# Designs tried in a protein design run: peptides against a protein of PDB entry 7RZF. Part 57

Target 1, 358 residues: chain A of PDB entry 7RZF
Amino acid sequence: PFQEEHLKQLYKIVPIKDIRNLYVTFPIPDLQKYYKSNPGHYLGHLIGHEGPGSLLSELKSKGWVNTLVGGQKEGARGFMFFIINVDLTEEGLLHVEDIILHMFQYIQKLRAEGPQEWVFQECKDLNAVAFRFKDKERPRGYTSKIAGILHYYPLEEVLTAEYLLEEFRPDLIEMVLDKLRPENVRVAIVSKSFEGKTDRTEEWYGTQYKQEAIPDEVIKKWQNADLNGKFKLPTKNEFIPTNFEILPLEKEATPYPALIKDTAMSKLWFKQDDKFFLPKACLNFEFFSPFAYVDPLHCNMAYLYLELLKDSLNEYAYAAELAGLSYDLQNTIYGMYLSVKGYNDKQPILLKKIIEKM
Target 2, 358 residues: chain A of PDB entry 7RZF as posed
Amino acid sequence: PFQEEHLKQLYKIVPIKDIRNLYVTFPIPDLQKYYKSNPGHYLGHLIGHEGPGSLLSELKSKGWVNTLVGGQKEGARGFMFFIINVDLTEEGLLHVEDIILHMFQYIQKLRAEGPQEWVFQELKDLNAVAFRFKDKERPRGYTSKIAGILHYYPLEEVLTAEYLLEEFRPDLIEMVLDKLRPENVRVAIVSKSFEGKTDRTEEWYGTQYKQEAIPDEVIKKWQNADLNGKFKLPTKNEFIPTNFEILPLEKEATPYPALIKDTAMSKLWFKQDDKFFLPKANLNFEFFSPFAYVDPLHSNMAYLYLELLKDSLNEYAYAAELAGLSYDLQNTIYGMYLSVKGYNDKQPILLKKIIEKM

## One batch from the design tools (peptide; aimed at target 1 H41)

Design b2_p21_5 (made by RFdiffusion4)
Pose (drawn by RFdiffusion4):
Structure b2_p21_5 (pose): chain A 358 residues (1-358), chain P 21 residues (1-21)
Amino acid sequence: as target 2 above (358 residues)
Amino acid sequence: STAYAPKPSIPDDVWSVIMSE
């Protein structure tokens, strides 16, 4: 649907709720036919990746961006999109050309070195382990899912869809990585600061927007000289699991969780798993404080402190959320709350680091 | 769950402006 008359364009959209965002849209051909190599997932794993020396961490370091989501959007049949969607700070709206410049800097940093063998082997191992201990399904919604993807795949791999990968073909990685060029951009800015500046309006919904077609100054400023920032490739993962042993049932087996520790400081509830036999467990905690909801100031500083703790710890723990260990730490009325779940091997390192950062 | 990166999302009214002429 994107003919070249309406390419290289930058719209400005006025919202109703106060948000600020930047959408970078590329068009690409259909890659659902290529469901074994999956080049879109490779570029999505290399673009939208938080951690040391990556696209998001540098934009955090310049104070312009809270978070960004990579990957490719799939539309209808026979055509596909690719999106880099970002949200903005107060002075992140002033430097949009520099943000998209850094996006093509990281794309060119990934074009000078191209394919990687160990990233494909690591991602295939992760999907294989994540498929081998695939948990039980709720019978409603699961049959709708496997009837929702029954149109595309044969009868043998109706289940093993986007779980098992056979081959690493760098040609398709290079092909989809070439289609991401600044002659293929469609920038869209959402900001509430364009109230009285919009000529055009939408008939169907009634939204207002613009046409600021990007002059060639900034296009030929985008693709001209792109060496690097302080970017780097992600490093070897250490949260990949190795212990897949189901520990045996002990003498005191109970059908409900029993109180084991009762002190004036803490209490526990424990149950070995009897039904599922998956090498994974969930640990949860609820810390109490009478000062958490005393007045609005003390009920306000709690969200700020807990949010800054999540800010400063996502850079560390995104590899744990990527390997299958997810944690969550949010506030409650009475006190604050913690819940770490996932594979059975790396809970102590993650929970201990959470406490010592807390 | 799969270890794939999350797919991006756009609101319907914003996507309708992006698809406009």

Design b2_p21_5_s1 (made by RFdiffusion4, then SolubleMPNN; from b2_p21_5, 13 letters changed)
Fold by OpenDDE base, seed 2:
Structure b2_p21_5_s1 (fold): chain B 358 residues (1-358), chain A 21 residues (1-21)
Amino acid sequence: as target 1 above (358 residues)
Amino acid sequence: MSPWPPKPEIPEWVERVLLSK
């Protein structure tokens, strides 16, 4: 276990490649025995969320961070780490203290809201999708992975233990949150800007670094992190599929799209999947307007309209992606094109949301 | 395929500095 002298440390590390990364790490108890509840996964989902009111959304809005990942990592015997990793912009490198303040503000928000069973259920459902549609691993890799997992899980659970959540344990979520405190932090900043400013060399890799104690004033600043009103829990992801039924191929199924509706205002073509047999669909819409390309003004208006529409839909983009859905909107010379792709179960919900913004 | 969300990946050269005593 890490003792007090090992905490509140800052490591400035020189990379070989031109990268800028921040690692904010917290020693936590070994959570391996709690794999059925996986409180670190719950927290990783929220801290790593990319939707409105997320930590990443705020840090991106400031131009400080490109990407953010949060989650647990295995440590030595008897402990683990919770790690928040961000890719820093050049500007973000100058604002590391403020970035970490925002992390603690978000963590404080999670404490204030308390554990949410619906979030756990969302994690469970997402993992079920991931498990069901996991890529076939190569036999050698798969065998090696299973052998490794056997050290941690009962034989009967080896195939599912990494994916299937079973127990909502708010007590364990709170326990982990209680470890995510400034007094329990180890920080690494990776940047070439530290070249020539280091005083230590790591023995195995020759990594140049400087180790510093984080000033007590900075720790206190982080300890006094208030509730930032910009941080919100995500909304429920309505796009997560739960029905994976594949409809039987119709006897009259054609190898090409068939016209199934023909009206003065609309034509509809349909083709059933005869190849992949997945619970997925592709919806493609072409909208025609006589005004779309009539003059430069209308062209510019159509462009602006689509950009505004895309912006208004951005709140759904991450949730759709997590659920294995995507959409695309494009201007055409005749109007606009819309595509919705992915699992078919919740496509109508996404389509409705798109139409409501149109 | 790892379950969502992705886990933090730390290069070994960072890990030996950051996660060692």
Scores: peptide ipSAE 0.479, ipTM 0.901, DockQ to the pose 0.515
OpenDDE base, seeds 1, 3, 4, 5: peptide ipSAE 0.477, 0.465, 0.475, 0.473; ipTM 0.901, 0.893, 0.902, 0.897; seed 5 fails the geometry check

Design b2_p21_5_s2 (made by RFdiffusion4, then SolubleMPNN; from b2_p21_5, 14 letters changed)
Fold by OpenDDE base, seed 2:
Structure b2_p21_5_s2 (fold): chain B 358 residues (1-358), chain A 21 residues (1-21)
Amino acid sequence: as target 1 above (358 residues)
Amino acid sequence: MSPWPPRPEIPEWVERVLLSR
């Protein structure tokens, strides 16, 4: 275990490549025995969330962070780490203390709201989808992976243990949250800006770094992190598929799209999947407007309209992506193109959300 | 596919500094 002298440390690390990263690390108990509840995955899902009111959304809005990942990492025997990793902008490198303050504000929000069973269920459902549709692994790699995980899981569960959540354990979520405190933090900042400002060299890689104690005033600032009203729990992901039924191929199925609706205002073509047999669909819409490209003004208005529409849909983009859905919107010389792709089950929901914003 | 969410990847050269005692 890490002792007090190992906590509240800042490492300034010089990279070989021009990268800017922040690692905020917390020693946590070994959670391997709790794989059925995976409290670290629950917290990683929320802390790493990219939707409205997320930590990343706020840090991006300030121009400080490009990407964020949160989750558990294996440690030495008997402990693990919880790590929040961000890709820093040049501006973000100047605001590391404030970035970490925002992290603790978000963690404080998670404490205030408490463990949510619906979030656990969402994680469970997402993992079930990922397990069901995982790519075929190469036999050698797969065998090696299985051999490695046999040390941690019962033989009967080895194939599923990494994916399937079975037990909602709010007590374990709270236990991990109690370890995500400023007094337990180890911080690394990776930047070339520390070149020539280091006093230590790592023995194995020759990595140049400086180690400093984080000032008590900074620790206290983080300990006193208030509730930031910009941080909110995510809304329920409405796009997670639950029906994976593959419809039988129709006897009259054509190898090309068939015209199934022809009206003065719309034409509809349909082709059933005859090749992949996946519970997926592609919806493509072309909207025609006589005003789209009539003059430069209308062209610019159509462009601005689409940009505003895209912006208004950003709230759904991440949730759709997590659920294996995507959409695309483009201006055309005739009007607008819309595409919706992915699992077919919740495509109507996404399509409705798009239409409601149009 | 790895289970959701993705886990933080730390380069070994960072890990040896950050996660060492």
Scores: peptide ipSAE 0.454, ipTM 0.894, DockQ to the pose 0.546
OpenDDE base, seeds 1, 3, 4, 5: peptide ipSAE 0.447, 0.439, 0.453, 0.447; ipTM 0.894, 0.888, 0.895, 0.889

Design b2_p21_5_s3 (made by RFdiffusion4, then SolubleMPNN; from b2_p21_5, 12 letters changed)
Fold by OpenDDE base, seed 2:
Structure b2_p21_5_s3 (fold): chain B 358 residues (1-358), chain A 21 residues (1-21)
Amino acid sequence: as target 1 above (358 residues)
Amino acid sequence: MSAWPPKPEIPEWVERVLLSK
């Protein structure tokens, strides 16, 4: 579909709104038939990852990018696109070449590590969670969506095909990675800074833009992207729930929290869910220290302690979020408050990680 | 809910420039 003359193009686009976006796109084969393996989803998960050693983490550390999304998009008949989209900072707009270099360094890291079955399994498990707890859509919207999907999937698989991964296909992952090369790139930069510097107008929307060939020297720089030691594959997400069992409501369940433990050093209240019947829990901890609010020095120390604790937990924040877990830490006049919320199955793991950092 | 990860969203006005021949 796209020939050589359509590749290595840069589009400078003027937005109506004050936005700064970068779109790095690659034409790829039609992967629809491979929905059971979904290699574009695998790559989107890794490229769009937000944890330590991720592409986004590095680009954020430089102050160039706010958000990053990677994944496949439908194209015309017989091809798709793989797209990396970032929200650019003002500084990032000045470093687009370097941002794209980092993208290719990360892609090179993915090539070097090769396809990982455990990552595929993680994607599978995350999708299973998403499918199981999919919000009920309105009938009209749902019907329209299903009607659209019927063009691509067997009737029996229409409900699950978007979510359930079944086949690990490392060959297809490598095939897509082989298309994510500088020689195959189409880049768009969206910024008001291009106003008055454009020479073309898109017919349908009146969008002003300039099209340029990416210089061969820039393409070569991207082709020679070294392995950047800052980029690492994510660690296994230990927080993904696999047990969704809901315990039966006890006959003696109280409508309010019951005191189930009372000691000199601790009190514990418990209330079973009697309303939502979800495999979720809320754990709330209040820690009391006689030193927390004694004087301004102790207050500042308590504040600094909590900030350091939060910083030390940042490595888990994204993984917890993906798994439908959250935590909150706050200073109180008596000490500290901790909350852990979400799916109950892996809450003990997150809680242990928090305690180990305390 | 869309399947994780989120898919790139491209406005049509960008798509017509970037993804057209």
Scores: peptide ipSAE 0.486, ipTM 0.900, DockQ to the pose 0.525
OpenDDE base, seeds 1, 3, 4, 5: peptide ipSAE 0.482, 0.470, 0.483, 0.480; ipTM 0.902, 0.893, 0.901, 0.896

Design b2_p21_5_s4 (made by RFdiffusion4, then SolubleMPNN; from b2_p21_5, 13 letters changed)
Fold by OpenDDE base, seed 4:
Formats: C-alpha cells, sequence, structure tokens
Structure b2_p21_5_s4 (fold): chain B 358 residues (1-358), chain A 21 residues (1-21)
C-alpha cells in the first residue's frame, strides 16, 4: 500500500510527443473480488459522463479539457487505482488546480446524491448490450484478450465477468468514493512545457520528470470543495435498447431498396438486412426545399438553422452514443439530410426528439 | 469490445512514474 509519504504528490512529466494530459489517481482497495458489483465501473460511468451537468461538460465549457476518462485500473497485489484522465488544452494546462477542484466538486456531488440503483441498472444494461454484440462487431481482438483475463476470473465466468453486473452494492460505491479524497491523490501532468525544468529521469524509459509535494493549502482547497450547482447526475438514458428481436427475412426481400411508399410529398424506400442480421437500422431522410439555396441569404439561413438544430440536440448526443445510436444532420444543395443509425428499438425515441427540435 | 465506460489507459512510461513507489 501507499504510505502517507507517497500521497499528495505532483509529477511534472515531459512527453516525447506534443501531448497535454492530466492524470489524477487515487489508491483504492483491491476490488477484484467485487467484479459482480464493480463499484469502480459505476463511478467511472458517472465521472466520465459527457452529458449536461457532467464534469466534462463544465471543463469543456471553460475551454480547459477536450476529453475525460474515469475508472479503475489494476495495481499491484492488494490495491488498485482509480484514475481520472483528461486531455488538456493549452489554457487548461494553466488551470490544473481548478480542474482538480472541479473533480472534487463533482465527487462531492456524488456523495451528496448517494448511490443510485437506476444508474447501476443502466450500466448493467449497457454492458449486457456490449456483451451480446461483442463477437459480431469485433471478432479479431477477442482471443488474445481472453488469455489475459484468465488470470483474474474463474474459467466459467471469464467470458462474462468483464461485462455482467449482477449486484447493486451501494456500500462498495460509498467505500470507493471515500477513497477519492485530496489527501489520497497522486497527480501527473504531462506537457512539453516542463522540458528543461525536470530533475529526475525514470530508469526504464528515460522519462524526464519532476516530483513535488502538493502544497497543503492546495490540498485544503480541494478538501473544502463546495457543491457546484452546475454539476448534476445524468438523466435516465431513454435510448438504451431492450428489444433485440430480429424480424425474419421476407420471402420477397430485394437485394436493393424497394419503393414501398410513393406520394406527392414523400417517397419511402426499404431494404431489409440480408447480411448482418442485427437489430439495427439506418434511417435516412432527405428533405427537399425549393428555397434552401435560392440565394445567399436563404443558404445562410439554412446553414444557421442546422447549426442551431445541432446545438439543441447536443443534450442527447452522448446518451444516444452510449446506447449505440447516432444521428447526422447535413445541409444539401436541395435542403437537408438527416440520418439516424444504430439499434432499432429506441430509434423512434431519438427521431421524435429530433423532430421536436426542428 | 470493452465494456462501457472506457477504462483509463496510462502509457507505461507515465505509469512507471505515477504509479510506482
Amino acid sequence: as target 1 above (358 residues)
Amino acid sequence: MSPWPPKPTIPEWVERVLLSK
């Protein structure tokens, strides 16, 4: 285990590549035996969330962070790490202390709200979807991965252990949250800006770095992280598929799209999947407007309309992505193009959301 | 395919500095 002398440390690391990263790490107990509840997964889902009221949303709004990942990492015997990793902007590199403050404000929000069974259920459902379709989407990487995980799980559970959540354990979630404190933090900042400002070299890779104790005043600032009203738990993800029924191939199924509806205002083409046999669909809509590109003014209005529409839909983008749905909106010379792709079960919900914003 | 959410990946050259005693 890490002793007190190993905690509250800051590492300034020089990369070979021009990258800017922040790693905020916490030693946690070994959670391997709790893989059925996986409290680190629950926390990683929330801390790494990208929706409205998320940590990433706030940090992006300030222009400090591009990406954020949170979750557990295996350590040595008897302990693990919880890690929050962010890609820093140039401006974010100047605000690392404030970024970490926001991390602790979000963690404090999670403590205040307490463990949510519905969030666990969403994690369970998302993992069940991922498990169900893993072999169909990425066959090649599977065999080599199984060999590695055999060391961690019983043979009978190796195939499912990484994906299957079975037990909601709020006590374990709270236990991990209790370890995510400023007094337990180890921070690394990776930036070329530290070149020529380091005093140590790592033995194996020759990585240049400087190690510093985080000032007690900074630790105290993080310990006193208030509830930030901008942070909220995510709303329930309504896009998670639950029905995976595949309709039988029709006897008259054509290898090309068939015109199934022809009206003065609309044409509809349909092609049943004859290759993949997945509970997925692609909905493509082309809208024709005689006014879309009549003149530069109308062209600009059409552009602005779509930009505003995209912005208004941004609240759903991440939730849709998590659920295996995507949408695309584009201007065309004749009007607008809309595409909705992914699992077919909740596509009508996403489509309705899009239409309501139009 | 890895389960959601994505797990943090630390390059080994960072790990040797950050996660070593």
Scores: peptide ipSAE 0.478, ipTM 0.901, DockQ to the pose 0.539
OpenDDE base, seeds 1, 2, 3, 5: peptide ipSAE 0.476, 0.475, 0.462, 0.473; ipTM 0.899, 0.898, 0.893, 0.896

Design b2_p21_6 (made by RFdiffusion4)
Pose (drawn by RFdiffusion4):
Formats: sequence, C-alpha cells, structure tokens
Structure b2_p21_6 (pose): chain A 358 residues (1-358), chain P 21 residues (1-21)
Amino acid sequence: as target 2 above (358 residues)
Amino acid sequence: MEEAMETAREENKLGSIYENE
C-alpha cells in the first residue's frame, strides 16, 4: 500500500491524552513464507535489545528516550511492515532528527558485520528449551490459537510453529537488512504541541495531522557517514538454564502450603510441586511499612523510588527476562511487593541482586 | 504514555517467544 509518492514523509498528529511518540515505519515484502529462518525475528532480536552498549541504552544515556520496541509488524497478506516505535522526553521532541540518525547509526553498525552464527544458535536453543517445558494450556483460547494458525502451516508442525528452527540462512538476513534504508522511511510524530497548526483532519475518526515531507537535507544527512556511536553487540548470555532436574518428593508432603517459619520478622509458605513436574518455581514477597500510605507525599515517593529502581535495574535484568526468568516489583497500599518466577536455576542470583540494589 | 508502548509491543512480532508473551 505504500507507493513512492507517499514515502519519505513525516506526519504530525495531535492526540487527546498527553503522550509523545515517534514511529519509524519501513515497508518490506512478505516473509511468512520464510517460517524456518525467520529473518524478521533476527533483526528484532538485534534492534530491540536492552543491555550494555545497545540502541536503547545510549538513548537513555543522552536523556531522550524512556524505552523503545523493535520487531516487525505483520499486515494482511502479501505485504509486511517493520516498525521502530519510541516515546519521548521533554527535550526528546527537540532532537528527533538526531534520534533517527542514531537509529540508522545502529543499523549501519549492524550492516558492517551482518550475520552472526552464535546469536542464531543461542536463539534456537532458547526456543527449543522454551518449547520443551511448554506449560499446560487453558482449553479455551488455545484451540482458537491453533485454529488461527492452521491456515498457513501443514498438519505436522501445527504445534511447532515459531518454536523450532532448522537453518541459519544469512542471505535473507542480508535481504531484509538491505530494505531498511532512508529511501524507505515513513516518520510519524505524535505530540500535543500541534493544537493550532494542523490543516488536514480525519473524516472517520476526526483527528488532525500534517504533511511535512522531509526535504533531502536530512535524508542525505542520514545515509551519508555512519560509523558508530558507542554501540556494541550484546554479549554471551549467562542466564541460560542448565539444571533441568525434578527434585524428588520428601517425607512431609502436604497438599497445601504450610507455615514453616514464624518469627517476628518474617513468615513463609512452602509447597513442593506435586502435579506439574516442571523445573521451575515461583517466589513472591510482600514487604510492609506503616509509612507507605501515611499522607500523599509518602504515598507518592513510594512510586518514584520503586520506579527509579526498575529504571536502574532493567539494564541488568533484561537477560533474565529474556531467558525465562521474569520478576516484577511494584508498590501496594500497605507496603511494596516482589514476585520472581521462572526457571529453577537462577533465582538466587537474581533475587539477591534485586535486594542489594533495593 | 506507558499504555501506548504496551499497545505497540502487542502489535509487533518481536525477537523471541518471551517477548511475544
């Protein structure tokens, strides 16, 4: 649907609720036919990746961006999109050309070195382990899912869809990586600062927007010289699991969680798993404080402190959320709250680091 | 603002099965 008359364009949209965002839209051909190599997932794993020396961490270091989401959007049949969607700070709206410039800097940093064998082996191992201990399904919604993807795949791999991968073909990685060029951009800015500046309006919904077609100054400033920032490839993962042993049932087996520790400091509730036999467990905590909800100031500093803790600890723990260990730490009325769940091997390192950062 | 980013995360096919969950 994107003919070349309406390419290289930058719209400005006025919202109703106060948000600020930047969408970067590329068009690409259909890659649902390529469901074994999956080049879109490879570029999605290399673009939208938080951690040391990556696209998001540098934009956090310049104070312009809270978070960004990579990957490819799939639309209808016979055509596909690719999106880099970002949200903006107060002075992140002033330097949009520099943000997209850094996006093509990281793309060119990934075009000078291209394919990687160990990233594909690591991602295939992760999907294989995540498929081998695939948990039980709720019977409603699961049959709708496997009847939702029954139109594309044969009868044998109706289940093993986007779980098992056979081959690493760098040609398709290079092909989809070539279609990401600044002659294929469509920038869209959402900001509430364009109230009285919009000529055009939408008939269907009634929204207002513009046409600021990007002059060639910034296009030929985008693809001209792109060496690097302080970017780097992600490093070897250490949260990949190795212990897949189901520990045996002990003498004191109970059908409900029993109180084991009762002190004036803490209490526990424990139950070995009897039904599921998956090498994974969930640990949860609820810390209490009478000072958390005293007045609005003390009920306000709690969200700020807990949010800055999540800010400063996502850079470390995104590899744990990527390997299958997810944590969550949010505030409650009475006190604050913690819940770490996932594979059985790497809970102590993660929970201990959470406490010592806390 | 965070809700808009979570909608954008649900619309895109991401790099791994854990990000699509």

Design b2_p21_6_s1 (made by RFdiffusion4, then SolubleMPNN; from b2_p21_6, 9 letters changed)
Fold by OpenDDE base, seed 1:
Structure b2_p21_6_s1 (fold): chain B 358 residues (1-358), chain A 21 residues (1-21)
Amino acid sequence: as target 1 above (358 residues)
Amino acid sequence: MKEEIERARKEVKLGTVFENE
């Protein structure tokens, strides 16, 4: 495990590819034995959240970060890591200290709010859905994966252990949060901007890097991270499916879509699933407008409209995606195409929100 | 969560039913 001398370190790494990444890593205890509560997943869910009041939302609003991932990562036996990884913009590369400050402000918000059982319940429900309706994997890969995880889980639980949460353990959440402190941080910045500014070469891959101690003043700045009023816990995810009823196949079910409604303003085609038998649907809407493609100005206006519409829907997109719902909006030569896919239970909610923004 | 999102993004290509027309 990393000793104190390995903590509070900054690594400046030269990549082969033109990428800009920040890795903020915390050594944490081995959480493997706590798989039934999975406190690292709980924290990863919140820290990695993309909704309003999230860490990513704030960092994106500043133009510093494109994407964020938070979660536990396996180390060796007896220890793990919690890693917050962000894709940096060019501007974000100049504000790494402030980005990390915001990370600690968000972590401080999580401490102040304390563990939330409703958040755990959402994680439990999402994971249960993911397990129950897990897609078929390639047998070779699946068998190899299962063989590997047999070393970590009881035989009876080996299929469920990575998915099914059973126990809300606020004590373990707090224990992990207590490890997410500036004094325990390891920072890696990956950028080509460090080319010619490194003094070390990694032994195995020849990666050029520089290692520096993080200044005590910077550590202290992060330790004194205040509550940022912009950070909020996510709202409850309204898109989590609760009804998984599969309707019986109609006796007259056709192998092709049937026209079930024909009016001057709309045609509706329907095809019942006769292959997968999943509580999922695909709703496809083609909106026709004689103005959509009449001239270059109208085409560009229709394009801009959809880009603005997509932007206005971002607040729902992440929550819907977590719940196994997706939407797509595209311009067509005839107008606009909308697709809504995923679990059928909450599709009407997502569709309603899309239509209300249109 | 992105790995779970990437697993969720395995589009049930229900769309292949319309390519054979």
Scores: peptide ipSAE 0.014, ipTM 0.406, DockQ to the pose 0.051
OpenDDE base, seeds 2, 3, 4, 5: peptide ipSAE 0.008, 0.009, 0.008, 0.009; ipTM 0.488, 0.509, 0.515, 0.522

Design b2_p21_6_s2 (made by RFdiffusion4, then SolubleMPNN; from b2_p21_6, 10 letters changed)
Fold by OpenDDE base, seed 5:
Structure b2_p21_6_s2 (fold): chain B 358 residues (1-358), chain A 21 residues (1-21)
Amino acid sequence: as target 1 above (358 residues)
Amino acid sequence: MKEEIEKARKEVRLGTVFENE
């Protein structure tokens, strides 16, 4: 495990690929024994959240970051890391200190709010759904994976241990949060802009890098991270399915979609699932407008409309995706296409939100 | 989240150079 002398270090790394990444790493205790509560997953869910008031939302609004991933990573036996990884824009590469300040402001917000049982419950429910309706994997890969995780989990729990949460442990969440401090940080910046500015070469891959101590002034700035009023906990995810009832197959179930409604303004086709028996549906809507493709102006207006609509729906997209719902909006030569897919229970909620924004 | 962590893990393999010391 990293000792105090290995903390507060900055690594400037030259990649082979043209990538810009920031890794903010915190040494943490081994959480493996706490897999039933998984406090690192709880924190990863919040820090890596993409909804309104999230860390990513704010960093995107500044044009500094494209993507963000937060979570625990295995080190070796007896220790782990918590890592916040972001994909940097060219502008973000110039604002790394400020990006990390925002990370600590968000972490400070999590400390101020304290552990939330409802957030844990959402993580539990999401993971339970993911386990229950897990897709079939290739046997060879699956067996190899299971053989590997047998080193970490009891045989009886080996299939469930990576998914099923059982215990809300606010004490463990706080314990991990207490390790997410500026004095416990290791920073790595990956960019081609460091080419010719490095003084070390990594032994195994020949990666060029420079190691520097982070100035005490910078550490102190991060230690003094205040509460940024832009950061908020996510709202409850209304898209998490709770009903998984599969209706019996109709006696007259057709192998093809049947026309179940025919009106002057709409046609509706229905096909019951007779193959998968999953609590999932695919809703597809084709909207027809004589104006959609009448001329180049109308075509461009229809395109702009859908881009604006997608932007306006972005607040729901992440929460829906977490819950196993997706939507797609496309322009067609006849009008527009809308698709809503995933667990059928909360599809009406997502569909309603889409229609209300239209 | 998991697939992005795996994608990040493939990219973090560049960062693991500094985690194994």
Scores: peptide ipSAE 0.013, ipTM 0.514, DockQ to the pose 0.109
OpenDDE base, seeds 1, 2, 3, 4: peptide ipSAE 0.013, 0.006, 0.012, 0.012; ipTM 0.411, 0.426, 0.505, 0.510; seed 4 fails the geometry check

Design b2_p21_6_s3 (made by RFdiffusion4, then SolubleMPNN; from b2_p21_6, 9 letters changed)
Fold by OpenDDE base, seed 5:
Structure b2_p21_6_s3 (fold): chain B 358 residues (1-358), chain A 21 residues (1-21)
Amino acid sequence: as target 1 above (358 residues)
Amino acid sequence: MKEVIEEARKEVKLGTVFENE
C-alpha cells in the first residue's frame, strides 16, 4: 500500500493519444471480504451519478468535465483504491484544483447526509435485475472469467458475488468515506500539454511524467470544502422494474406484428414475444408530419426541436438507463421516430415523461 | 503511476475498440 510519503502527490503524465484525464485516487482497505455489502459500489453509484445535483452535473455545467466515473479498484491483496476519474475539457484542464474541490464538496455532502438505506436498496434491486436477466455470454470467455473470480469468492457464490447485495452496512460506507480525504489523495493529470515539461520516464512503457508534491495550501483548501448547495442526493429511481410477469402467449399469436388498432390518426401493430420470454418490450412510434421535410427550413427546425427535446430529457435518461430502459429520438423524412426499449414495467413512466416534454 | 498509466492506456484501447466496432 502507499505510505504517507506517496500521498498528496500530483502526477503530470504525457499520453500517446490526445486525451485529457484527471484521476483522483484514494488508498482504501481491501473491501473484497465485504462484497455482500459492497460499500465501494454504494459510493461509486453516488459519486458517479449523472442526475440533477450530481457531481458530474455541476462539473459539466461549468464546462470542465465531459464524463465522470467513480468506484473502487483492486490494487493488490490487502488494499484497494477508490478512484474518481473524469474526462477533462480544455477549460477543465485549467481548473483541476477547483474540480477536485467540487469532488470534496460532494464527498462532504455524502458525509452530512450519512448512509442511505434506500440508495443501497436501489443498488441491490438494480444488481438483482442485472443478474436475473443477464444475457448469455460466450462460454469460453465466461468460463475463463469464472475461473478467475474463484480466487476471490466462495465456490457456492461465484456466480452471484459480483451482483447480489445482501447487507446494508452503513459502518463500512462511513469507513470508506473517512478515507476519501485530501490528506490521502493522489492526483494524476493526463494531457499532451505536459509534453516537454516532464522530468521522469516510466520504466515499462516509457511514459513521460512529472511528480510534484501538492502544496499544503491546496490540501487545506480541499480540507475546508464546504457544503455546496448545488449538490443533492439523487431522487429515488422511479424506473427500477418491480414487475417481471411474462404474460402467457395468446392462442392466436401471429409470427408477425398484427394490426390491433386502425384509426384515422393512428395504426397500432403488436407482436407478442414468442422467442425470448423476457419482461421487456420495444415501443416504436413513427410520427408523420407533412411539414417535416417540406423544405430546408422545416427540416432544420425539426432537427433543432429534437435536439432541444433530447436536452430536456437528460434529467431522466441516466435514471432510466440504470434501470435498463432506453429511448431514442430521430428525425425521419416523414417526421419523427421515437423508440422506448427495456423492461416493460416502467416504460409507461418514461413514455409519459417524453410525451410531457414534447 | 503504473496503474494510472495502464488505465489511461486501457481507456485509450477501449475507446479505440469501440470506434472500430
Scores: peptide ipSAE 0.010, ipTM 0.504, DockQ to the pose 0.076
OpenDDE base, seeds 1, 2, 3, 4: peptide ipSAE 0.009, 0.006, 0.007, 0.006; ipTM 0.476, 0.475, 0.468, 0.482; seed 4 fails the geometry check

